Peptides against a protein of PDB entry 4KTY. Designs and how they scored, part 43

Target 1, 266 residues: chain A of PDB entry 4KTY
Amino acid sequence: YVLNDIGVIFYGEVNDIKTRSWSYGQFEDGILDTCLYVMDRAQMDLSGRGNPIKVSRVGSAMVNAKDDEGVLVGSWDNIYAYGVPPSAWTGSVDILLEYRSSENPVRYGQCWVFAGVFNTFLRCLGIPARIVTNYFSAHDNDANLQMDIFLEEDGNVNSKLTKDSVWNYHCWNEAWMTRPDLPVGFGGWQAVDSTPQENSDGMYRCGPASVQAIKHGHVCFQFDAPFVFAEVNSDLIYITAKKDGTHVVENVDATHIGKLIVTKQI

## One batch from the design tools (peptide; aimed at target 1 F136 I149 Q197)

Design b2_p20_8_s2 (made by RFdiffusion4, then SolubleMPNN; from b2_p20_8, 14 letters changed)
Fold by OpenDDE base, seed 2:
Structure b2_p20_8_s2 (fold): chain B 266 residues (1-266), chain A 20 residues (1-20)
Amino acid sequence: as target 1 above (266 residues)
Amino acid sequence: SADSVTLSDEFFVELKKKLE
């Protein structure tokens, strides 16, 4: 529950699962103040701060620096000269306190860092939260719920046409809340993601998306259900781009995306 | 490494071959 201030995050490869400790520190001095500050920076109305739906959505936006000078700057190029390498972080406290002190985005994070900080944010505000790791996590770029892999006639990938991608692993969060805005039965765990991946109605944010809705294919339910669904359930579609401009589906693989989803039981 | 990475083009090419 929200009482756990230390956790374990799964990462690595599906055939070589690894774990790392993460200190959430939601009860540490200055952390609650920082979380409130984050909401202030988001210009979040006071009336909405008691609504976990709004809070989690704002959090998903603000934990990343994009759009709004949020907490963390992502970097995946293995060059971290102007900050702290993502792997060097051991918890959320230093990141959040640095953000509060400097009032500038902190460098750098990757998915587990985003998820770790976001988990602290949620728990600090009394929202039960956990981190989820998805192996072979798809990034659907065009919201068609597929991982489209375009191939040249010689069999090589056409990178110009291929806009979708797949992470070896990706971490995001699940937050527990009621969803009065959704039909009965779709409360409970909601997927939220602060790693900047896709624009959601003008901002890099994701969720809350009902886990139950995703499991049952209800991608029409707000927020960002199609994207989350695609992360865990996209088919790999191999499409050969012919010289004449036509596209031919060569193969479909429904067995790899979302092959393993791991989370610590709360 | 702990880094998350996007799967390479080569990965998918090889994966497709397994389907054939």
Scores: peptide ipSAE 0.546, ipTM 0.930, DockQ to the pose 0.557
OpenDDE base, seeds 1, 3, 4, 5: peptide ipSAE 0.546, 0.031, 0.117, 0.524; ipTM 0.929, 0.695, 0.751, 0.927

Design b2_p20_8_s3 (made by RFdiffusion4, then SolubleMPNN; from b2_p20_8, 10 letters changed)
Fold by OpenDDE base, seed 4:
Structure b2_p20_8_s3 (fold): chain B 266 residues (1-266), chain A 20 residues (1-20)
Amino acid sequence: as target 1 above (266 residues)
Amino acid sequence: SASSITLSDEFFKELLEKLK
């Protein structure tokens, strides 16, 4: 998880799982320097750089360009005229070196690109890390741990009535660390995500969230446990929005979100 | 496509029909 510089990322659909190779290149020339530069840009003090909790949280913020002119600009609209299409990247090295050279955010990334670069960042700094792919990954925007799907009275789905959404797949990272700030037993793998999805205490960042805590439903533990929990365990709530403003729950589906979570044991 | 996408309204409509 630290020494491997090439990995496999799972993507696609739950019924059509695909894989792509990704070169992390954490040992390549200039990459460690770039990772240090990233922390410098984040104005991270030296004392915090030895703490994987702080490092992973800073990394989750800085790998995306939002808020702090971090590494990658996300784009999901198939318009990539001012950069490289996300699918064209094959590894982290070119992205990180471009960032270091230009000192400007690199265009463009999507979840697997963010996860790939973030994985390099973590591994480069000695933090064991892996990429996790979640199929039917929920994006809970209102922090209710539900995935609301609104229906018109005619039965048609109207996604404009909610900011909640579901990705066909989403990639994030798990980083291995001790969590002395949490109760005993909640160290180990921590979910961290650099794809800009939700604001966390003023920045687009996510984690570290204890995987063990999430598995046991402990969403009260820092950081961003409710969001990560919702990504993998939200119920689909089909709600009819009536003209009079009332909401009626039509159906509940607890079987689709987080149906398959895949990670490579490298 | 390698791109991640948000599932469409049509997708959930079809899924809902399967629940009925």
Scores: peptide ipSAE 0.586, ipTM 0.940, DockQ to the pose 0.559
OpenDDE base, seeds 1, 2, 3, 5: peptide ipSAE 0.550, 0.543, 0.547, 0.537; ipTM 0.936, 0.935, 0.935, 0.933

Design b2_p20_8_s4 (made by RFdiffusion4, then SolubleMPNN; from b2_p20_8, 10 letters changed)
Fold by OpenDDE base, seed 4:
Structure b2_p20_8_s4 (fold): chain B 266 residues (1-266), chain A 20 residues (1-20)
Amino acid sequence: as target 1 above (266 residues)
Amino acid sequence: SASSVTLSDEYFKELLEKLK
């Protein structure tokens, strides 16, 4: 999880799982320097750089360009005229070196690109890390741990009535660390996500969230446990929005979100 | 494609029909 510089990322659909190779290149020339530069840009003090909790949280913020002119600009609109299409990247090295050279955010990334670069960042700094792919990954925007799907009275779905959404797949990272700030037993793998999805205490960042805590439904533990929990365990709530403003729950599906979570044991 | 996408309204409509 630290020494491997090439990995496999799962993507696609749950019924059509695909894999792509990704070169992390954490040992390549200039990459460690770039990771240190990233922390410098984040104005991270030296004392915090030895703390994987702080490092992973800073990394989750800085790998995306939002808020702090971090590494990658996300784009999901199929318009990549001012950069490289996300699918064209094959590894982290070119992205990180471009960032270091230009000192400007690199265009463009999507979840697997963010996860790939973040994985390099973590591994480069000695933090064991892996990429996790979640199929049917929920984006809970209102922090209610539900994935609301609104219907018109005629039965048609109206996604404009909610900011909640579901990705066909989403990639994030798990980083291995001790969590002395949490109760005993909640160290180990921590979910961290650099794809800009939700604001966390003023920045687009996510984690570290204890995987063990999430598995046991402990969403009260820092950081961003409710959001990560919702990504993998939200119920689909089909709600009819009536003209009079009332809401009626039509159906609940508790088995769809997080149907498959895949990670490579490298 | 490799791109991640948000599931469409049509997807959930079809899914809902299966639940009925």
Scores: peptide ipSAE 0.619, ipTM 0.944, DockQ to the pose 0.574
OpenDDE base, seeds 1, 2, 3, 5: peptide ipSAE 0.594, 0.588, 0.591, 0.587; ipTM 0.942, 0.940, 0.942, 0.940

## One batch from the design tools (peptide; aimed at target 1 W76 C111 V166 Q197)

Design b2_p21_1 (made by RFdiffusion4)
Pose (drawn by RFdiffusion4):
Structure b2_p21_1 (pose): chain A 261 residues (1-241, 247-266), chain P 21 residues (1-21)
Amino acid sequence: YVLNDIGVIFYGEVNDIKTRSWSYGQFEDGILDTCLYVMDRAQMDLSGRGNPIKVSRVGSAMVNAKDDEGVLVGSWDNIYAYGVPPSAWTGSVDILLEYRSSENPVRYGQCWVFAGVFNTFLRCLGIPARIVTNYFSAHDNDANLQMDIFLEEDGNVNSKLTKDSVWNYHCWNEAWMTRPDLPVGFGGWQAVDSTPQENSDGMYRCGPASVQAIKHGHVCFQFDAPFVFAEVNSDLIYITAHVVENVDATHIGKLIVTKQI
Amino acid sequence: IEQHKLSNQHFYDRLQELKAE
């Protein structure tokens, strides 16, 4: 989780698992300096850089280009003007070195690309890290920790009212650290996510959220545990437009995986 | 398999499966 500069990112379906190799390249010339440049550009106060909670949270904001001209711009537009399609990248090095050289956000990425770059950032600085993949990953748009699916009278999905969504898969990172800001028992792996989905305190960032706190539903502990809980375990609520029609308690988060040791 | 959001048809079919139980 620190010294391995290559990895595997899982994607596809639960019974049709695909792998994508990834070069983290945290030891390549120019990368460590690039990680420092990322924190400089985020205007991160130097006095907080010994705190992995802060470093990881800044990283979750700065790896994406929204709000702060960070590292990577997300796109699903099937055009990818003036850049590289997200599927073309095979590692983090070219992205990070281009960012340092051009001093401009790099185009383009999707979840596994954000996760790969963020993983490089963490391991390069010495924060143990890994990439996790969540199949049937919920995206909660109204912060009620459930998927609200609105149905028309005919029982079809009302696409105007329905805002929540589900991904075939989503990838984020886990960073290893104590959580002196939380009661004992909530350190270890912290979910951190640099793919923009929902604002957290006015910026696109997410975490660190204690995985142990998410497991027992103690999502009151900072940061962004309710959103992460919703990604892995929100119920689907079918609502006819308002009458609750049905509840699917098993659809979300069918499987979560990471590369074996 | 590229990353994507599930279609509305997917949720429709899943609701029909739940009703059939």

Design b2_p21_1_s1 (made by RFdiffusion4, then SolubleMPNN; from b2_p21_1, 10 letters changed)
Fold by OpenDDE base, seed 1:
Structure b2_p21_1_s1 (fold): chain B 266 residues (1-266), chain A 21 residues (1-21)
Amino acid sequence: as target 1 above (266 residues)
Amino acid sequence: MEQHELSDEFFQKLLEELKAK
């Protein structure tokens, strides 16, 4: 999980799983220096740079450009006029070296690009890391552990009535570390995500969230466990929005969100 | 394949399937 410099990322649809190669290049010239530069740009205290909890949390913030002029600018509107289309990237090295050289955010990324660069960052700093792909990945905007799907009175879905959404697939990272800040048993794999989705205590970042804690339904532990839990466990709640402002739950589906979670074990 | 949000049409179809059960 540290020594492999080439990997495979899963994407596509749950019924048509696809793979793409990604070169992490954590041993390439200039990459370690760039990772250190990223932490310098974050103004990370030297005392924290040896703590994988702090490092992974800072990394989740800095791999995206939001808030802090971090590494990557995301784009999901199919307009890439001022940079490189996300699909054109084949690895982390060119992105990180461009960031180091220009000292400006690199355009553009989507989830697998963020995850690829973040994986390089983690591995470069000695943190075992892997990429996870979640099909039917929920984005619960209000952290109520529900994926709200609003219907108009005529029964038609209207996504404009909520900020909740579901990705066909989403990639994030798992980093291996002890969690002395959590109860015993919640170390090991920690979910961390550099794709800018939600604000976490003042900036767009996510994790580390204990995979074991989430698996057992414990969402009270830092960091961002409710959000990560919702990505994989939210129920689809079909709600009719009445003209009088009342909401009526019409149907519930607990079978689709997080339907398939895939990771390469090597 | 790009990452994208699922459409209203997708959930509409899913809802109809759910209601048919």
Scores: peptide ipSAE 0.615, ipTM 0.938, DockQ to the pose 0.832
OpenDDE base, seeds 2, 3, 4, 5: peptide ipSAE 0.570, 0.551, 0.612, 0.577; ipTM 0.930, 0.924, 0.937, 0.932

Design b2_p21_1_s2 (made by RFdiffusion4, then SolubleMPNN; from b2_p21_1, 10 letters changed)
Fold by OpenDDE base, seed 1:
Structure b2_p21_1_s2 (fold): chain B 266 residues (1-266), chain A 21 residues (1-21)
Amino acid sequence: as target 1 above (266 residues)
Amino acid sequence: TPQHKLSDEFFEKLLKELKAK
């Protein structure tokens, strides 16, 4: 989880799982220096740089460009006119070296690009890390742990009222660390995500969230456990919005979100 | 290859299947 410099990332659809190679390149010239530079740009106190909890949280913020002129700009609208299409990247090295050289955010990334670069960052700093792909990954925007799908009376989705969404797949990272700030048993793998999805206490970042805590339904522990829980466990709630303004729960589906979670053992 | 959000039509179809159970 630290020594491998080439990996495989899962993507595609749950019924058509695909893999792509990704070069992490954590041992390439200039990459460690760039990771240190990222922490410098974050103005991270030196005393915190030895703490994997702080480092992974800062990394989740800085690998995306939002808030802090971090590494990558995301694009999901198929418009890549001012940069490199996300699918053109084959590894972290070119991205990180471009960031170090230009001192400006690199365009463009999607989840696997963010996860790939973040994986390099974590491994460079001695934190065991892997990429996780979640198929049917929910994006809960109101922290109610549900995927609320609002319907018109005719049964069609009301896109105006429906704020939550589901990715066909989403990639994030798991980082291995102790969690002395949490109850006993909630160390080990921690979910961290650098893809900008939701604001977490003032910044677009996510984690570290205890995987063990989430598996046991404990979402009260820092950081961002409710959001990560919702990504993998949200029920689809079909709500009919009546013309009179009332809402009626029509159906509930607990079987689709987080249908498959895949990670490579490396 | 690109990551994308599931369409409204996907959920509409899924709901129809759910109701048929």
Scores: peptide ipSAE 0.632, ipTM 0.945, DockQ to the pose 0.844
OpenDDE base, seeds 2, 3, 4, 5: peptide ipSAE 0.631, 0.619, 0.625, 0.629; ipTM 0.945, 0.942, 0.944, 0.944

Design b2_p21_1_s3 (made by RFdiffusion4, then SolubleMPNN; from b2_p21_1, 9 letters changed)
Fold by OpenDDE base, seed 4:
Order: sequence, then C-alpha cells, then structure tokens
Structure b2_p21_1_s3 (fold): chain B 266 residues (1-266), chain A 21 residues (1-21)
Amino acid sequence: as target 1 above (266 residues)
Amino acid sequence: MEQHKLSDEYFKKLLEELKAK
C-alpha cells in the first residue's frame, strides 16, 4: 500500500458525483503527536495502542466530540457561527493542531471532515486507511436493518414517525487490519466511522466492521456490523401508519440504499 | 456540498415513481 498525504473525497449526488481534495498531512509536524494526544485523552492503555482493532474503535469515538470531548463537533443545521463551516476545511492538519492547542473540540465537521481527520489519525498510527463515500446512505436508528418510511393515511410521508433517515451521501473510513477476533477470512478492510450517528455500547462510535462479513451478510460480527450493513443495504419500506395504530406495508424498494459506493484505491 | 438527510418530499416523489411502475 501507499500512504498518500493528499486524497480525494467523493461527495454530491449519485447523478452528479463531485470530488474534493483533502490534505491528510500525516507527516506534518505535530500531527503524530496530536494523534498520540488523542489516545491519551481517551485514556487508552499503552498495550492497546498497538492493536489496530482497539485503535480504530477508539479513533472512531475520539474523532467526534460526543461523549469524550473528542476532536470534532458535527453540525448539519447550516449554522456555524461559533466555528468554521465544514466546507471551509481543506485538510486535517489545522483541525488536529487546533485540537491539540486548545484542548477543546473543534467546530465544525460533517462526514467528509470526520472521515478526513480519521483517515489522518489511522495513517499516522500505521493503519492503512481510505475514505468511502456511500450515496443514499441509510441511518437505521432502530437496528431493524430497514429504512422505514412512514405514510399518513392520506399518502403523505411523515418522517416524524421514525428516527430512520437517509443521507444523500455519507463518508466513512475503511481500515486494513487482521481480525483475530473474527473467523478466518474476515480480516482486511474494516469499516470504521467517526461521524456521530448511533450509540455503540455506550458512546458514539462505529466499527471496526468487517467489510467481507458485511458483504456476506454476517452482521453478527463485532463491531456495529448491523449498522454498517444497513447503511449500504437497507430496504426502503413504505409503511402506512393508520389511525388505529396498525401499520401496513405499501411498498418495498431494495435497490435504492447504497446505490453507489465509491472509494479511491490505495 | 454539505450532506443532508433526504426530505419527505424526496420520498414522496420516489414512492410516486414506484407506484407508477
């Protein structure tokens, strides 16, 4: 593999794919030190710092500010008055150095910012990593592996009836590692996500989830395989919520979620 | 472009297209 300090992140719409450059800067002064600092803030034992499974999981938690005063505060409401708009970032270096200097979470990020910083973190620590963009990325909030879309009796969609949602696009990371904690064959690329989406055993983190396991429908394997599976493979279930409290499945679309997944080869 | 959650209108349109098939 080759560790590049500059990358390309895909975003936009499936019918209008866009790219943005991102400077990872894993070799820049102070960046490795900051990554070590991040693990220090996580109170990660020294013995675990050599384990990419533990490191990537801790990283997925610490790159977001939730729970642990980690690196980045997410914002998706287009209000960035108390920080930097997510789109203004061009790389990881400024974010990480600000975090190290201020010792406070940096504002603000969205998925590609989280993924960019997380990619730097992983690469700094010798873990091969890449960013993956999933278009029509489902957020399964109730862990049923479905994207529930509720309709009123009049046929109108009412998203207030579910916490499930779909991103137009979402970026996360894949990290290369062996998985001795899983059956043979499920090492290699592992999905990890630092964008705060769901609570995973007590904190906002995600992965490592074996890409191979997910591809073969093995969602029982740690960590967070059901969530990652749902991001790329959830069926859209259109459900009419009747006034009497009953639910009727009106339609199912198994082809929409995860319609396109792209990554730059490394 | 910032990421966003797909709207109710989006799914309404999608459903209509699905029903039309």
Scores: peptide ipSAE 0.647, ipTM 0.946, DockQ to the pose 0.809
OpenDDE base, seeds 1, 2, 3, 5: peptide ipSAE 0.640, 0.639, 0.634, 0.639; ipTM 0.944, 0.943, 0.943, 0.943

Design b2_p21_1_s4 (made by RFdiffusion4, then SolubleMPNN; from b2_p21_1, 11 letters changed)
Fold by OpenDDE base, seed 4:
Structure b2_p21_1_s4 (fold): chain B 266 residues (1-266), chain A 21 residues (1-21)
Amino acid sequence: as target 1 above (266 residues)
Amino acid sequence: MEQHALSDEFFKELLEKLKAL
């Protein structure tokens, strides 16, 4: 998980699983220096740089450009005129070296690009890390642990009535670390996500969230456990929004979100 | 394949399937 410099990232659809190769390049010239530079840009205290909890959280924030002029600018609107299309990247090296050279955010990334770069960052700093792909990945925007799907009175779906959304797939990272800040048993794999999805205590970042805690329904533990839990376990709640402002739950589907979660076994 | 949010049409179809059960 630290020494592998090439990986496979799963993407596509649950019924059409695809893989792409990704070169992490954590041992390539300039990459470690760039990772240190990233932490410098984050103004990370030297004393914290040995703490994987702090490092992963900072990395989560800094791999995306939001808030802090971090590494990657996300784009999901198919407009890539001012940079490189997300699909054109094949590894982390070019992205990180461009960031180091230009000292400006690199355009553009989507989830697997963020995850790829973040994986490099973590591995460079000696943190075992892997990429996880979740199909039907929920983005719970209002932190209610539900994926709200609003219907008009005529039965048509109206996504404008909610900020909740579901990704066809989403990639994030799991980082291996002890969690002395959590109860015993909640160390090990921690979900961390550098794709800018939700604000976490003032910054677009996510994690580390204990995978074990989430699996056992302990979403009260830092960091961002409710959000990660929702990504993999939200119920689809079909709600009719009536003209009088009332909401009526029409259906509930607990089977689709997080239908498949995959990671390379290495 | 790019990452994208599932469409309204997707959920409409899914709901229809759900109602048919």
Scores: peptide ipSAE 0.596, ipTM 0.933, DockQ to the pose 0.806
OpenDDE base, seeds 1, 2, 3, 5: peptide ipSAE 0.575, 0.568, 0.556, 0.564; ipTM 0.930, 0.928, 0.927, 0.928

Design b2_p21_2 (made by RFdiffusion4)
Pose (drawn by RFdiffusion4):
Structure b2_p21_2 (pose): chain A 261 residues (1-241, 247-266), chain P 21 residues (1-21)
Amino acid sequence: YVLNDIGVIFYGEVNDIKTRSWSYGQFEDGILDTCLYVMDRAQMDLSGRGNPIKVSRVGSAMVNAKDDEGVLVGSWDNIYAYGVPPSAWTGSVDILLEYRSSENPVRYGQCWVFAGVFNTFLRCLGIPARIVTNYFSAHDNDANLQMDIFLEEDGNVNSKLTKDSVWNYHCWNEAWMTRPDLPVGFGGWQAVDSTPQENSDGMYRCGPASVQAIKHGHVCFQFDAPFVFAEVNSDLIYITAHVVENVDATHIGKLIVTKQI
Amino acid sequence: YSFTVASSRGDTSGMSDEVSF
């Protein structure tokens, strides 16, 4: 989780698992300096850089280009003007070195690309890290920790009212650290996510959220545990437009995986 | 269950394929 500069990112389906190799390249010439440049650009106060909670949270904001001209721009537009389609990248190095050289956000990326670059950032600085993949990953748009699916009278999905969504898969990172800001028992792996989905305190960032706190539903502990809980375990609520029609308690988060040791 | 009608979607530009309901 620190010294391996290559990895595997899982994607596809639960009974049709695909792998994508990834070069983290945290030891390549120019990468460490690039990680420092990322924190400088984020205007991160130097006095907080010894705190992995802070470093990881800044990284979750700065790896994406929203709000702060950070590292990577997301796109699903099937055009990818003036850049590289997200699927063309095979590692983090070219992205990070291009960012340092051009001093401009790099185009383009999707969740595994954000996760790969963020993983490089963490391991390069010495924060143990890994990439996790969540199949049938929920995206909660109204912060009620459930998927609200509005139905028309005919029982079909009302696409105007329905704003929540589900992804075939989503990838984020876990960073290893103590959590002196939380009660004892909530250190270890922290979920951190640099793919923009929802604002957290006015910026696109997510975490660190204690995985142990998410497991027992103690999502009151900072940061962004309710959103992460909703990604892995929100119920689907079918609502006829308002009458609750049905509840699917098993659809979300069918499987979560990471590369074996 | 309590529910709300959300006003807009969050950022989806960096996401994998979306599942249809």

Design b2_p21_2_s1 (made by RFdiffusion4, then SolubleMPNN; from b2_p21_2, 7 letters changed)
Fold by OpenDDE base, seed 1:
Structure b2_p21_2_s1 (fold): chain B 266 residues (1-266), chain A 21 residues (1-21)
Amino acid sequence: as target 1 above (266 residues)
Amino acid sequence: YSFVVASSRGDLDGHSEEIEF
C-alpha cells in the first residue's frame, strides 16, 4: 500500500469492468518535494503534517484546484483545448512536476486522475492508500442521503428540479490510519476524495470518513460520512412534482446505487 | 458498504459520466 509505485484503476460499467494502469511514482525525483510544496501552498501548520487525519483532509482539498489553486482542474465536458485530456495522463509524476514548476493548477483531470494523484500524495507521505471504484456512484447534492429524482406528471424526468446525480463509476481513495478522534473501532480504512463534488465546511474536500462507521450507519462521525454513505447506499426516490406544487413519491429503488465497489489488493 | 478485491490488468480509454434516468 505504500511501496507499490504502479497500480491499476478500475473503471467503465458494472457489467463491463475495465482497467487502466497508473504510475504513482511516489519515489521519483521531485515528487516528495512537490508533496511538501502542496502542504506549503495549503499553509498547513508544521505540527499537523505528522497527523494523517489532517494530511489526508488537506490533500483532499489541495489535489483539486477549487478554493486554493490546488493541483488539478476537473473537466467532464469533453472539451480540453486549454490543457491535457484526462485520458492522456498515465501517472501522477508529470502532473505533480508540472504543478511544482508552473505553480498553477494543471488541466485536466477526472475522478481517476484525481484519485491517482491523491494516491501518490498519500503514499509519498507514508500513509497507506488505495484507489476504490464505485459503480453507480451517487452524488447527493442536498445532503439528505437520497437521490431525489423529480418527475413530470407524464413520468419524464424534470432535469431542472433534479439536482442529485449518479456517476456510471466514481473513483476515490481509502487511507489507513488510526482515528483517536472517533470511538474505538472506527480506525483503519478512511474514505477520502479529492474530486471536487461537494463543499465540506467551506472547501471542496471529502473525508477522512471511517469506512467502519459508514458500514454501520454512523454517519454523524467526522468527516463527510453522510456524503460518502450516500455515494454507496442512497435510495433512488422518484418524486412527481405536481402542477399545484405538491410532491408525491412514486417509487423507491434501493438497489441501484453502489452495485459494486472494487479495489485492487496491493 | 462492501468492497470486492480484484486483480485484473488492462488499458482502455474511458471517462466518467452521469447516468441519465
Scores: peptide ipSAE 0.268, ipTM 0.692, DockQ to the pose 0.116
OpenDDE base, seeds 2, 3, 4, 5: peptide ipSAE 0.212, 0.227, 0.250, 0.213; ipTM 0.703, 0.687, 0.693, 0.695; seed 2 fails the geometry check

Design b2_p21_2_s2 (made by RFdiffusion4, then SolubleMPNN; from b2_p21_2, 7 letters changed)
Fold by OpenDDE base, seed 4:
Structure b2_p21_2_s2 (fold): chain B 266 residues (1-266), chain A 21 residues (1-21)
Amino acid sequence: as target 1 above (266 residues)
Amino acid sequence: YSFTVASSEGDLSGSSERIEF
């Protein structure tokens, strides 16, 4: 997970799983310098740079451009006139070196690009890391651990009543570390996500969230466990919004979200 | 810094998308 500089990222649909190669290039010239530069831009104290908890959390924030002029600008609107389409990238090296050279955010990324660059960042700094793809990945926007789908009285979806959404697939990272800040047994793989989805204590960042904690429903454990839990385990709640303003739960689907979580074994 | 990409056009079919219900 540290020494491998080429990976495979899963994407597509749950019924049509696709793979793409990604060159992490954590040993390429200038990449370590760029990772250090990223931490410098984050104003990260030297004392924190040896702590994988702090490093992964900072990396989560800094791999995206939001808040802090970090590495990548996300775009999902199919308009890439001022940069490179996300699908055109084949690895992290060019992105990181462009960032270091220009000192400006690089355009553009989507989840696998964020995850690819973040994977390089983690591995470059000696943190074992892998990319995880979740199919039917929920984006809980109101921190209620459920995916709300509002229906009009006629049964049509009203997308204006919630900001909750589901990705066909989403990629994030798992980083291996001890968690002395958590109870025994919640070290190991930690979910971290640099794709800007939700604000976490003032910044677009996510994790490290203990995978073991999430698997056992311990959403109270730092960091961002509720959000990651929701990504993989949210119930779909179909709610009819009545004209009188009342809400009626019509159906609950506990099987839709997180149907398949895939990572490459190395 | 000069960088290279696989294609300037890219394959947009691999983009992540919000599911419509």
Scores: peptide ipSAE 0.378, ipTM 0.722, DockQ to the pose 0.105
OpenDDE base, seeds 1, 2, 3, 5: peptide ipSAE 0.367, 0.389, 0.340, 0.358; ipTM 0.703, 0.707, 0.691, 0.698; seed 2 fails the geometry check

Design b2_p21_2_s3 (made by RFdiffusion4, then SolubleMPNN; from b2_p21_2, 6 letters changed)
Fold by OpenDDE base, seed 5:
Structure b2_p21_2_s3 (fold): chain B 266 residues (1-266), chain A 21 residues (1-21)
Amino acid sequence: as target 1 above (266 residues)
Amino acid sequence: YSFTVASSRGDTDAHSEEIKF
C-alpha cells in the first residue's frame, strides 16, 4: 500500500464495471518535493507533518483547488477548454510536477483523478493508502444521512427542492493510521476524499473518517463520518411536497445507495 | 461498509455523472 507505484482504478457502471491503470509514481523525481510544497502552500506547521491524521486532512483539502489554490480543478461539463480533459491523465506525476512548476491549480480532474493524485500524496509521505470506488454513491448535502427526493403532487420530481444527488460511481481514498483521538478499535483504514463535494468546517475536505466507526454506525466520530456514512448507506426518501407546505413520505428505498464498493487487492 | 474485488469489462474513458433525481 506504500510501495506500489502503479495501480488500478475501478469506474463505470455497477452493471458494466471498468478498470483503468493509474501510475502513482510516488518515488519519481520531484514528487516528494511537490508533496512537501503542497503542505507548505497549506501553511501546515512542521509539528503537524508527522501526524497522519493532520496530513491526510490537509491533503484532502489541498488536492482540490477550492479554498486554497490546491492541486486540481474539478470539472464535469465535458468541455475542458482551458486544460486537459480528466480522461487524458494516466497518472499523478505529470499533474503534481505541473502544479509544482506553475504554482497554479491544474485543469482538470474528476473523482478518479483526485483519488489518484491523493493516493500518490499519501503514499509519498509514508501513509498506506488505497483507492475505493463506490457505485451509486450518495451526495448528502445537509448531513441528515438520507437522500431526500421531493415529488410534486403529480409524482414528478421537484428539481428545485431536491438538492441531494447520486453519483453513478465515486472514487475516494482510504488511509491506514492509528487514531489516538478516538476510542480503541477505530484505527486502521480511514476514509479521506479530495474531490470537492461538501464543506467541512470551512473547507472543501473530507476525513479521516474511521471505516470501523462507519461500519458500526458511530457517525459522531471525527471527521465527516456522517457524510461518508451517507455515501455508502443512505436510504432514498421520496417525499411529496404538498401545496400547503406539508411533507408526506411516500416511499423509502434502502437498496439503491452503495450497491458495490470495490478496491484492488494488493 | 464492505469491499469486493471486481472484474473489469474494459478500459474505456468514462466520466462520473451526478444523477439528478
Scores: peptide ipSAE 0.307, ipTM 0.700, DockQ to the pose 0.103
OpenDDE base, seeds 1, 2, 3, 4: peptide ipSAE 0.318, 0.310, 0.294, 0.268; ipTM 0.704, 0.707, 0.701, 0.690; seeds 1, 2, 4 fail the geometry check

